# Peptides against a protein of PDB entry 5EIB: the designs that were tried, part 190

Target 1, 366 residues: chain A of PDB entry 5EIB
Amino acid sequence: VDLEPGTMDSVRSGPFGQIFRPDNFVFGQSGAGNNWAKGHYTEGAELVDSVLDVVRKESESCDCLQGFQLTHSLGGGTGSGMGTLLISKIREEYPDRIMNTFSVMPSPKVSDTVVEPYNATLSVHQLVENTDETYCIDNEALYDICFRTLKLTTPTYGDLNHLVSATMSGVTTCLRFPGQLNADLRKLAVNMVPFPRLHFFMPGFAPLTSRGSQQYRALTVPELTQQMFDSKNMMAACDPRHGRYLTVAAIFRGRMSMKEVDEQMLNVQNKNSSYFVEWIPNNVKTAVCDIPPRGLKMSATFIGNSTAIQELFKRISEQFTAMFRRKAFLHWYTGEGMDEMEFTEAESNMNDLVSEYQQYQDATAD
Target 2, 366 residues: chain A of PDB entry 5EIB as posed
Amino acid sequence: VDLEPGTMDSVRSGPFGQIFRPDNFVFGQSGAGNNWAKGHYTEGAELVDSVLDVVRKESESCDCLQGFQLTHSLGGGTGSGMGTLLISKIREEYPDRIMNTFSVMPSPKVSDTVVEPYNATLSVHQLVENTDETYSIDNEALYDICFRTLKLTTPTYGDLNHLVSATMSGVTTCLRFPGQLNADLRKLAVNMVPFPRLHFFMPGFAPLTSRGSQQYRALTVPELTQQMFDSKNMMAACDPRHGRYLTVAAIFRGRMSMKEVDEQMLNVQNKNSSYFVEWIPNNVKTAVCDIPPRGLKMSATFIGNSTAIQELFKRISEQFTAMFRRKAFLHWYTGEGMDEMEFTEAESNMNDLVSEYQQYQDATAD

## One batch from the design tools (peptide; made by RFdiffusion4, then SolubleMPNN)

Design b2_p20_3_s4 (from b2_p20_3, 11 letters changed)
Fold by OpenDDE base, seed 2:
Structure b2_p20_3_s4 (fold): chain B 366 residues (1-366), chain A 20 residues (1-20)
Amino acid sequence: as target 1 above (366 residues)
Amino acid sequence: MREKRREEALRRLEEEERAE
C-alpha cells in the first residue's frame, strides 16, 4: 500500500515483486507530502476502503487468522498517517485479532524532513491505543549501528533497511518455524506485554560485524549473547541500563547446544539482574531454531520490553514541543481538517506513556 | 549538522510567517 505509484513499481520490479498478488497492490496518485493529516484524513481516507477490501479478501482466505502485521515509517505522511488510519479501521473490523507493527522511528540523523516530530507523535498516539505489539525500529539507532559497529562512513537507506530486514526475519522466526516459543502473535503478546499500553519493543540482532572483521570473528553462543544485550546493538536509541526490562525474548538460530544457550542466558540475567524488574517472574524467554538465517552459521535476535524506551519517546516529545510551541507548520495539518487539540492530545498521551514506564521502573515487589 | 539544518529551516519559516 502506498499513496505514491512509484513505490509500487519499485516493489514490482524488485527481486521479490512476484511474491505479491497484482490485485493486492493498492496505491494512490498524489502521495502524502510528508503530512500525517493527508495520510489520515484526506488522501489516505480516499484510499482506505480499497485497502480494506483487499484485507477482507485475504482474511477470509485464512484458515486461522492470528492478526495483522504492518510495516511503516512514522516520519512520512503515508506510513504514519495512512498507516495509523489502516490500523484503526482494521482494529474496528477485527477487534479480537492481534495488531502487530514494525514502526520505523524518525531521526534527524537520517532525514531532514522538518515535520517528522509531528508525524511521529500523532502516530505514537494511535499506536498506544490501537496496537497490541510494536517493534520500535529507530533510524537513529540504525544509523549509529551502521556507523559505529559496521564501520560504514556514510550509512545509506539500503544499509538501514538491511538491519531492518535481518531484525524482522529474526523476530518472526518463531512464527515461521514449528515447535518454537511464541509460535503465534497472541502468545508473543502474553509473554512480552504485561500491561496493555506498554507494548513497545526494543529489537536487537547479533551478530553485527563490520565487513573487515567478519573473517576473524568466531560465532559463539557467548559472543551472540553478550552482543545481543549490549546497549550499542539495540535498534531503538535507548540505553537499557537507564531502565528495567519488564520482559525479554531471545531467539537463537543455528546448530547450537540448548544447554550452552540456557547457561549463557542465565549468566547474562544474573550479571544484569539490576536491569530487570524482580516482580515479574520468568520474564526472560529463550527459543532455539536449528535453521540459521541465510549466510550465517548462527544468529540471535533480541526482543526487549524495557522502561528505557521512554528515552525514545522523550526525544520525540522534545522535538515535537519545540515545534508546536511555535505553531510551526501547523497550518499544513489544520488545512487538511485537523484541530490543534489533536496535537495536544497526542502529546499528552505520549507523556502519559513515559510516566507509566517510569512508574513501573520505580515499582518494587510489595 | 542535520539538526542545525532543521533549526535553520524552522527559523526561516518563522521569519517568513513574521514577514506576512
Scores: peptide ipSAE 0.032, ipTM 0.570, DockQ to the pose 0.032
Fold by OpenDDE base, seed 4:
Structure b2_p20_3_s4 (fold): chain B 366 residues (1-366), chain A 20 residues (1-20)
Amino acid sequence: as target 1 above (366 residues)
Amino acid sequence: MREKRREEALRRLEEEERAE
């Protein structure tokens, strides 16, 4: 789905374009112009019914519908505005199904779009209320990984998208292959989300590889375990050491000893015990899949529900507040039918979310 | 379905290991 035709043509003409049904390409002509309000109230609202018709058709073809997965950007107008409209409409029609998102957070390091903090804040407000699980894929973290860790002088969207694809492949492993842990979206939510609003995940991946770089070095289970808990491997620009883990899932892929994995996971928990809440017992879950990702002998994927995710929301909130105090660019949103109150409500709800994370960070067992 | 996908992935890995 897109409000621009050119992106859809690129997907259709791409190496994997043939895996999608032609009738499942729904697109507009006008785009959202990086405006959340165009995506949510005007251009996106005109297209949403056509998308819902496709969603219904595909849902009816499912033997057992678990829920939905949306991949979208929060910096643009389409992914943010239309994406959150679509989430709301799907939630209304399928209230008993899991809503899962891969939400790409904007960064000034990657995009010069000035209004991205507005689009992101308005989107987060919707995601807090209408999603069950949200993977925070932060363009700032992706850029920093490419620049600092992968030593890419000029990171491309291709480099960022490689990290996104590795992460998405990792977190969906238990959904795609036989396994005991998080075998469906609902089980993932039960294990990862102790409180309904606190459903924003910090993903991480090891080993980190650039596009076209073959890592010839076989990583060990200890190295994978250390790397996936390293802040430098997080796909969200947060330091886990500045917060506490509510819940963690670790997904190992490849031929390895389950015993060694369990030993290393226990060692990492014990070494980092101060960074876990003590009042959620057995809050770390581990899975091992014998099928490695393509081009790797082994990998580890991390899913963290950490109170440190508030650093990401604070960054967006600070950027939002800096513009909103001056009412900068608001006329582009109000001209599409938005009220200024919707900005204030979205800011308030995101600040409440930050406060909730802080409350649980400071909570003791006693 | 997941088991079939695993079997297909294992076959591909075995084919790749034989080609090396």
Scores: peptide ipSAE 0.313, ipTM 0.876, DockQ to the pose 0.008
Fold by OpenDDE base, seed 1:
Structure b2_p20_3_s4 (fold): chain B 366 residues (1-366), chain A 20 residues (1-20)
Amino acid sequence: as target 1 above (366 residues)
Amino acid sequence: MREKRREEALRRLEEEERAE
């Protein structure tokens, strides 16, 4: 789905374009112009019914529909505005199904789009209310991984998207292959989301590899475990050491000893015990899939529900507030039928979310 | 469905291991 036709042509011409049904390409003509309001209230609202028709058709073709997965950016107009509109509409029609998102957070290091903080804040407000699970994939973190860890002088969207794809492949492993841990979206939510609003996940991946850099280095289970818990491997720009894990899932892939995985996972939890809440027992879950990712002998994917994720939301909020105090660019949103109150409500709700994370960070068992 | 995907993925890995 896109509000621009050119994106669909790019997908069709891509190496995997043939895996998508032609009728499942729903697109507009005008785009959202990086305006959330165009995505949510005007251009996106005109297209949403056509998307819902496709969603309904595909849902009816499922023997057992678990829920929905949306991949979108929060900095743009389409992914943010129309994406959140779709989430709302799908939730209305399928209230008993899981809404899962891969939400790409904007960064000034990656995009020069000035209004990204507005689009992100307005989107986060919708995600808090209308998603059950949101993977926070932060372009800030992806850029820093590419530049600092992968030593890429000029990170490209191709480099960032490679990290995104590896992460998405990792976190969906239990959904795609037989396994006991998080075998469905609902089970993932039950294990990962102790409080309904606190459903934003910090993903991580090991080994970190760039597109075309096959690291021939066979990593060991101890190395994977250590890297997976390293802040430098997090796909969200927050330091887990500045918060506490509410819940964690680790997904190992490849032929490895389950015993060795369990031992290493216990060791890393014990070493980092101060960074876990003590009042959620057994809050770390581990899965092993015998099928490695393509081009790797083994990998580990991390899913963290950490109160440190508030650093990401604070960054967006600070950028939002700096613009909103000046009423910068607001006329582009109000011209699409938005009220200034909707901005204030979205800012407030995001700040409330930050406060909720802080409250649970400071909570003790006593 | 998941079992079939597993079998297909394992088969691909075995084919890749034989080509190396």
Scores: peptide ipSAE 0.064, ipTM 0.726, DockQ to the pose 0.008
Fold by OpenDDE base, seed 5:
Structure b2_p20_3_s4 (fold): chain B 366 residues (1-366), chain A 20 residues (1-20)
Amino acid sequence: as target 1 above (366 residues)
Amino acid sequence: MREKRREEALRRLEEEERAE
């Protein structure tokens, strides 16, 4: 789905364009112009019914519909505005189904789009209310990984999207292959989301490899385990050491000893016990899939529900507040039928979310 | 479906391992 036709043409002409049904390409003509309000109230609202018709058709064809997975950017107008409109409409029609998102968080290091903090804040407000699971894929973190870890002097969208694809592949492993842990979206939610609003995940991946560096560094299970818990491997720009893990899932892929995985996972938990809440027993879950990702002998994917995720929301909130206090660019949103109050409500809800994470960070078992 | 996908993936891995 896009509000611009050129994006769909790029997908169709791409190496994987043929895997999508032609009738499932729904697109507009005018775009959102990086404006959430155009995506949510005007251009996106005109297109949403045609998307819902496709969603219904695909849902009816499912033998066992678990829920929906949306991939979108929170910085742009289409992904943010129309994406959150779609989430709302799908939630209304399918209230008993899981809503899962891969939400790409904006960064000034990656994009010069001035209004991204507005689009992100307005989107987070919707995601708090209307999603069950949200993977926070932060362009800040992706850029820092590319620059610092992968030593790419000028990270491209291709480089960032490679990390996104690796992460998405990792976190969906248990949905795609046989396994005991998180075999469906609902089981994932039950294991990962102790409180309904606290459903924003910090993903991580090991090994971090560029497409060009086929450094088949045969990582060991201990190395994978240590890297997976390293802040430098997180796809959200948060330091887990500044918060506490509510829940964790670790997904190992490749031919490895389950015993060795369990031993290393126990060791890393014990070593980092101060970074876990003590009042959620058995809050770390581990899965092993014997199928490695393409081009790797083994990998590990991390899913963390950490109170450190508040650092991401604080960053967005600070950027939002700096612009909103000046009423900068608001006329572009109000001209599409938004009220200034919707900005204040979105800011308030995101700040409440930050406060909730802090409350659970400071909570003790006593 | 998941088992079939696993079997297909294992077959591809075995083919890759034989080509090395």
Scores: peptide ipSAE 0.239, ipTM 0.844, DockQ to the pose 0.008

Design b2_p20_4_s1 (from b2_p20_4, 12 letters changed)
Fold by OpenDDE base, seed 3:
Structure b2_p20_4_s1 (fold): chain B 366 residues (1-366), chain A 20 residues (1-20)
Amino acid sequence: as target 1 above (366 residues)
Amino acid sequence: SRRERYRRSLEREKERIAAL
């Protein structure tokens, strides 16, 4: 789905374009112009019914519909505005199904779009209410991984997308292979989301490999375990050491000893015990799938629900507030039918979310 | 800059998409 036609042609002509049904390509002509309001109330609202018709058709064809997975950006207009509209409409029609997102967070270090703080804040407001689980992916974190860890001198969008793809493949492993922990989206939510609003995850992946790297290092289970808990491997721009993990899931792939995995997972928890809440028992879940990713002998994928994610929301809120106090660019949103009150409500809800994370960070076992 | 390299990467990807 896009508000621009050219994206669909790229997907269709891509190496995997043939896996998608031609009728499932829904697109507009005008784009959102990086405006959330165009995505949510005008251009996106004109297209949403056509998307919903496809969603219904695909849902009816499912033997067992678990829920929905959206991949979108929060800095743009289409992914943010139309994406959150679509989430809302799907939630209204399928209230008993899981809503999962891969949400790319904007970074002022990588984007020139001045209104990204508005688009992100308005999107987060919708995600807090209408999603069950959201993987937070930050373009800055992805860039830093490419540059520092992968030693890519000039990281490309393709390099960033490769990290996203590896992570998406990792976190969905348990959904795609039978007999695993978190074998469905609902079980994942139950294990990862102790409080309904606190459903924003920090993903990580090991080993980190670029698309052009043919030399896959055979990592050991200890090395994978150490790397997946390293703050430098987090794909969200927050430091887990500045907060506490509410819950963690680790997904190992490849032929390895379950005993060795359990021992290493226990060791890393004990070493990092100060970064976990003490009042959530058994808050680390581990899965092992014997089927490695293509080209790797083994991998590990990290999913963290950490109160440190508030650093991401605080950053967005600070940027939002700086613009909103000046009413900068608001006419682009109000001209599409938005009320200024919607900005205030979105800011308030995001600040409440930050306060909730802080409350649970400071909570002690009674 | 880091930002400029990223922007140029996005523009190249858009150009690639538009040429398809």
Scores: peptide ipSAE 0.023, ipTM 0.488, DockQ to the pose 0.020
Fold by OpenDDE base, seed 4:
Structure b2_p20_4_s1 (fold): chain B 366 residues (1-366), chain A 20 residues (1-20)
Amino acid sequence: as target 1 above (366 residues)
Amino acid sequence: SRRERYRRSLEREKERIAAL
């Protein structure tokens, strides 16, 4: 789905374009112009029914529908505005299904779109209420991984997308392959989300590899375990050491000793015990899948529900507040039918979310 | 700059997409 045709043509003409049904390509002509309101109330609202018709058709063809997975950007107008509209409409029609998102967070270090803080804040407000699980992916973190860790002098969009694809492949491993720990979307939510609003995840991946790089390095389970808990491997631009883990999932892929995995996972928890909440017992889940990712002998994917994610929301909130106090660019949103109160409500809800994370960070067992 | 390199990468990808 897009409000621009060009992205659909790229997917259709791509190496895997033929795996998608032609009728499942739903697109507009005008785009959202990086305006959340266009995505949510105007151009996106005109297209949403056509998308819902496809969603219904595909849902009816499922033997067992678990839920929905959306991949979108929160800085643009389509992914943010239309994406959150679509989430709301799907939630209304399928209230008992899991809503999962891969949400690309904007960063002023990688994009010059001035209104990204508005689009992101308005989107986060919707995601807090209407998603069950949200993987936070930050373009800043992805770029820093490419530049600092992968030593790419000129990181490309393809390099960033490779990291996203590796992460998405990792977190969905248990859904796609019979693992020793059989996980569905609902079981993941039950294990990862102790409180309904606190469903924003920090994904991480090891080993990190750029597009076209074959890592021939034999990684060990201890090295994978250490790397996936390293802040430099996080796809969200926050430091886990500045918060506490509420819950963690680790997904190992490849042929390895389950005993060694369990020992290393226990060791990393014990070494980092100060970075876990003490009042959630058994808050680390481990899965092992014998099937490695393509081109690797083994990998580990990290999913962290950490109070450190508040650093991401604080950064967006600060940028939002700086613009909103001046009413900068608001006329582009109000002209599409938005009220200024929707901005205030979205800011308030995101600040409440930050306060909730801080409360649980500071909570003791006593 | 980092930002300018990223922007140019995105624009090249958009151009590639539009040429398909």
Scores: peptide ipSAE 0.046, ipTM 0.671, DockQ to the pose 0.019
Fold by OpenDDE base, seed 2:
Structure b2_p20_4_s1 (fold): chain B 366 residues (1-366), chain A 20 residues (1-20)
Amino acid sequence: as target 1 above (366 residues)
Amino acid sequence: SRRERYRRSLEREKERIAAL
């Protein structure tokens, strides 16, 4: 789905374009122009019914529909505005199904789109209410991984997309192979989301490999485990050491000893015990899949639900507030039918979410 | 700058997409 035709043509002409049905390509002509309101109330609203017709058709063909997965950006108008409209409409029609998202968070250090704080805040408001699971992927964190860890002097959009793809492949491993922990989206939610609003995840991947870098030799289980818990390997621009893990899932792939995995996972928890909440028992889950990712002997994927994610939301909120106090570019949104109250409500809900994460960070076992 | 290199990377990717 896109509000621009050119992105769809790229997918069709791409190496995997043939895996999608032609009838499942739904696209507009004008694009959202990085405006959430165009995505949500005007151009996106004109296209949404055509998308829902495809969603219904594919849903009816499922023997067991678990839920939906959306991949979108929160900085752009289509991914943010139309993406959250689709989430809302799908939630209305399928209230008993899991809504999962891969949400690319904007960073002021990476993007030059001035209105991204508005698009992100308005999107986060919708994600808090209408998603069950959201993987937070920050372009700043991806760039820092490419530059610092992968030693790429000039990280490209292709390098960032490779990290996203590896991470998405990792976190979906248990959904794609039978007999695993978190084998469905609902089980993942039960294990990862102790409180309904606190469903924003910090993903991570090890070994971190660039596109075409065959040079990363097979890491050991101890090295994979250590890298997964390193703050530098998080795909969200938060330091886990500034918060506490509510829940963690680790997904190992490849031929390895389950005993060695369990020992290393216990060791890393004990070493980092101060960074876990004490009042959630058995809050670390480990899965091992014997099938490695293509081109690797072994890998590990991390999913963290950490109160440190509040650093991401605080950063967006600060940028939002600095623009909104000046009413900067507000007429671009109000001209598409939005009220200023929707901005205030979205800011309030995101600040409430930050307060909730802080409350659970400071909570002790009574 | 870091930002400018990233922007140029994004624009090159958009141009690549538009040329397909």
Scores: peptide ipSAE 0.051, ipTM 0.678, DockQ to the pose 0.020
Fold by OpenDDE base, seed 1:
Structure b2_p20_4_s1 (fold): chain B 366 residues (1-366), chain A 20 residues (1-20)
Amino acid sequence: as target 1 above (366 residues)
Amino acid sequence: SRRERYRRSLEREKERIAAL
């Protein structure tokens, strides 16, 4: 789905374009112009019914529909505005199904789009209410991984998207291969989301590899385990040491000893015990899939529900507030039928979310 | 660099907003 035709043509011409049904390409002509309001209330609202028709058709073809997975950006107009509209409409029609998102957070290091903080804040407001699970994939973190860890002098969208794809492949492993922990979206939500609004995950991946770097170091289980808990491996620009984990899932892939995995996971939890809440027992879950990712002998994917995720929302909020106090660019949104009140409500809800994370960070077992 | 273009864009926009 896109509000621009050119993106769809790029997917069709790509190496995997043939795996998608032609009728499942739903697109507009005008685009959203990086305006959330165009995505949500005007251009996106005109296209949403056509998307829902495709969603219904594909849902009816499922033997057992678990839920929906949306991949979108929060900095743009289409992914943010139309994406959140689509989430709302799907939730209205399928209230008993899991809504899962891969939400790409904007960064000034990656994009020069000045209105990204508005689009992101308006999107987060919708995601808090209308998703069950949101993987926060932060372009700030992806850029920093590419630059600092992968030593890429000029990170490209291809480099960032490689990290995104590795992460998405990792977190979906249990859904794609039978007999694993969190084998369905609902079970993942039950294990990962102790409080309904606190469903924003920080993903991580090990080993970190760039596109075209064939030098796969044969990592060991101890090295993978240590890297998963390293802040430098997080795909969200948060330091887990500044918060506490509510819940964690670790997904190992490849031929390895389950015993060795369990021992290393216990060791890393004990070493990092101060960074877990003590009032959620057995809050770390581990899965091992014998099938490695393509090109690797083994990998590990991390899913953290951490109160440190508030650092990401604070960053967006600070950028939002700086512009909104001056009403900068606001006329582009109000001209599409938005009220200034919707901005204030979105800012408030995101600040409330930050406060909720802080409250649970400071909570003791007493 | 993209970062430098962004920084320059952001600074120009801050200057514009400060002048408003």
Scores: peptide ipSAE 0.015, ipTM 0.349, DockQ to the pose 0.020

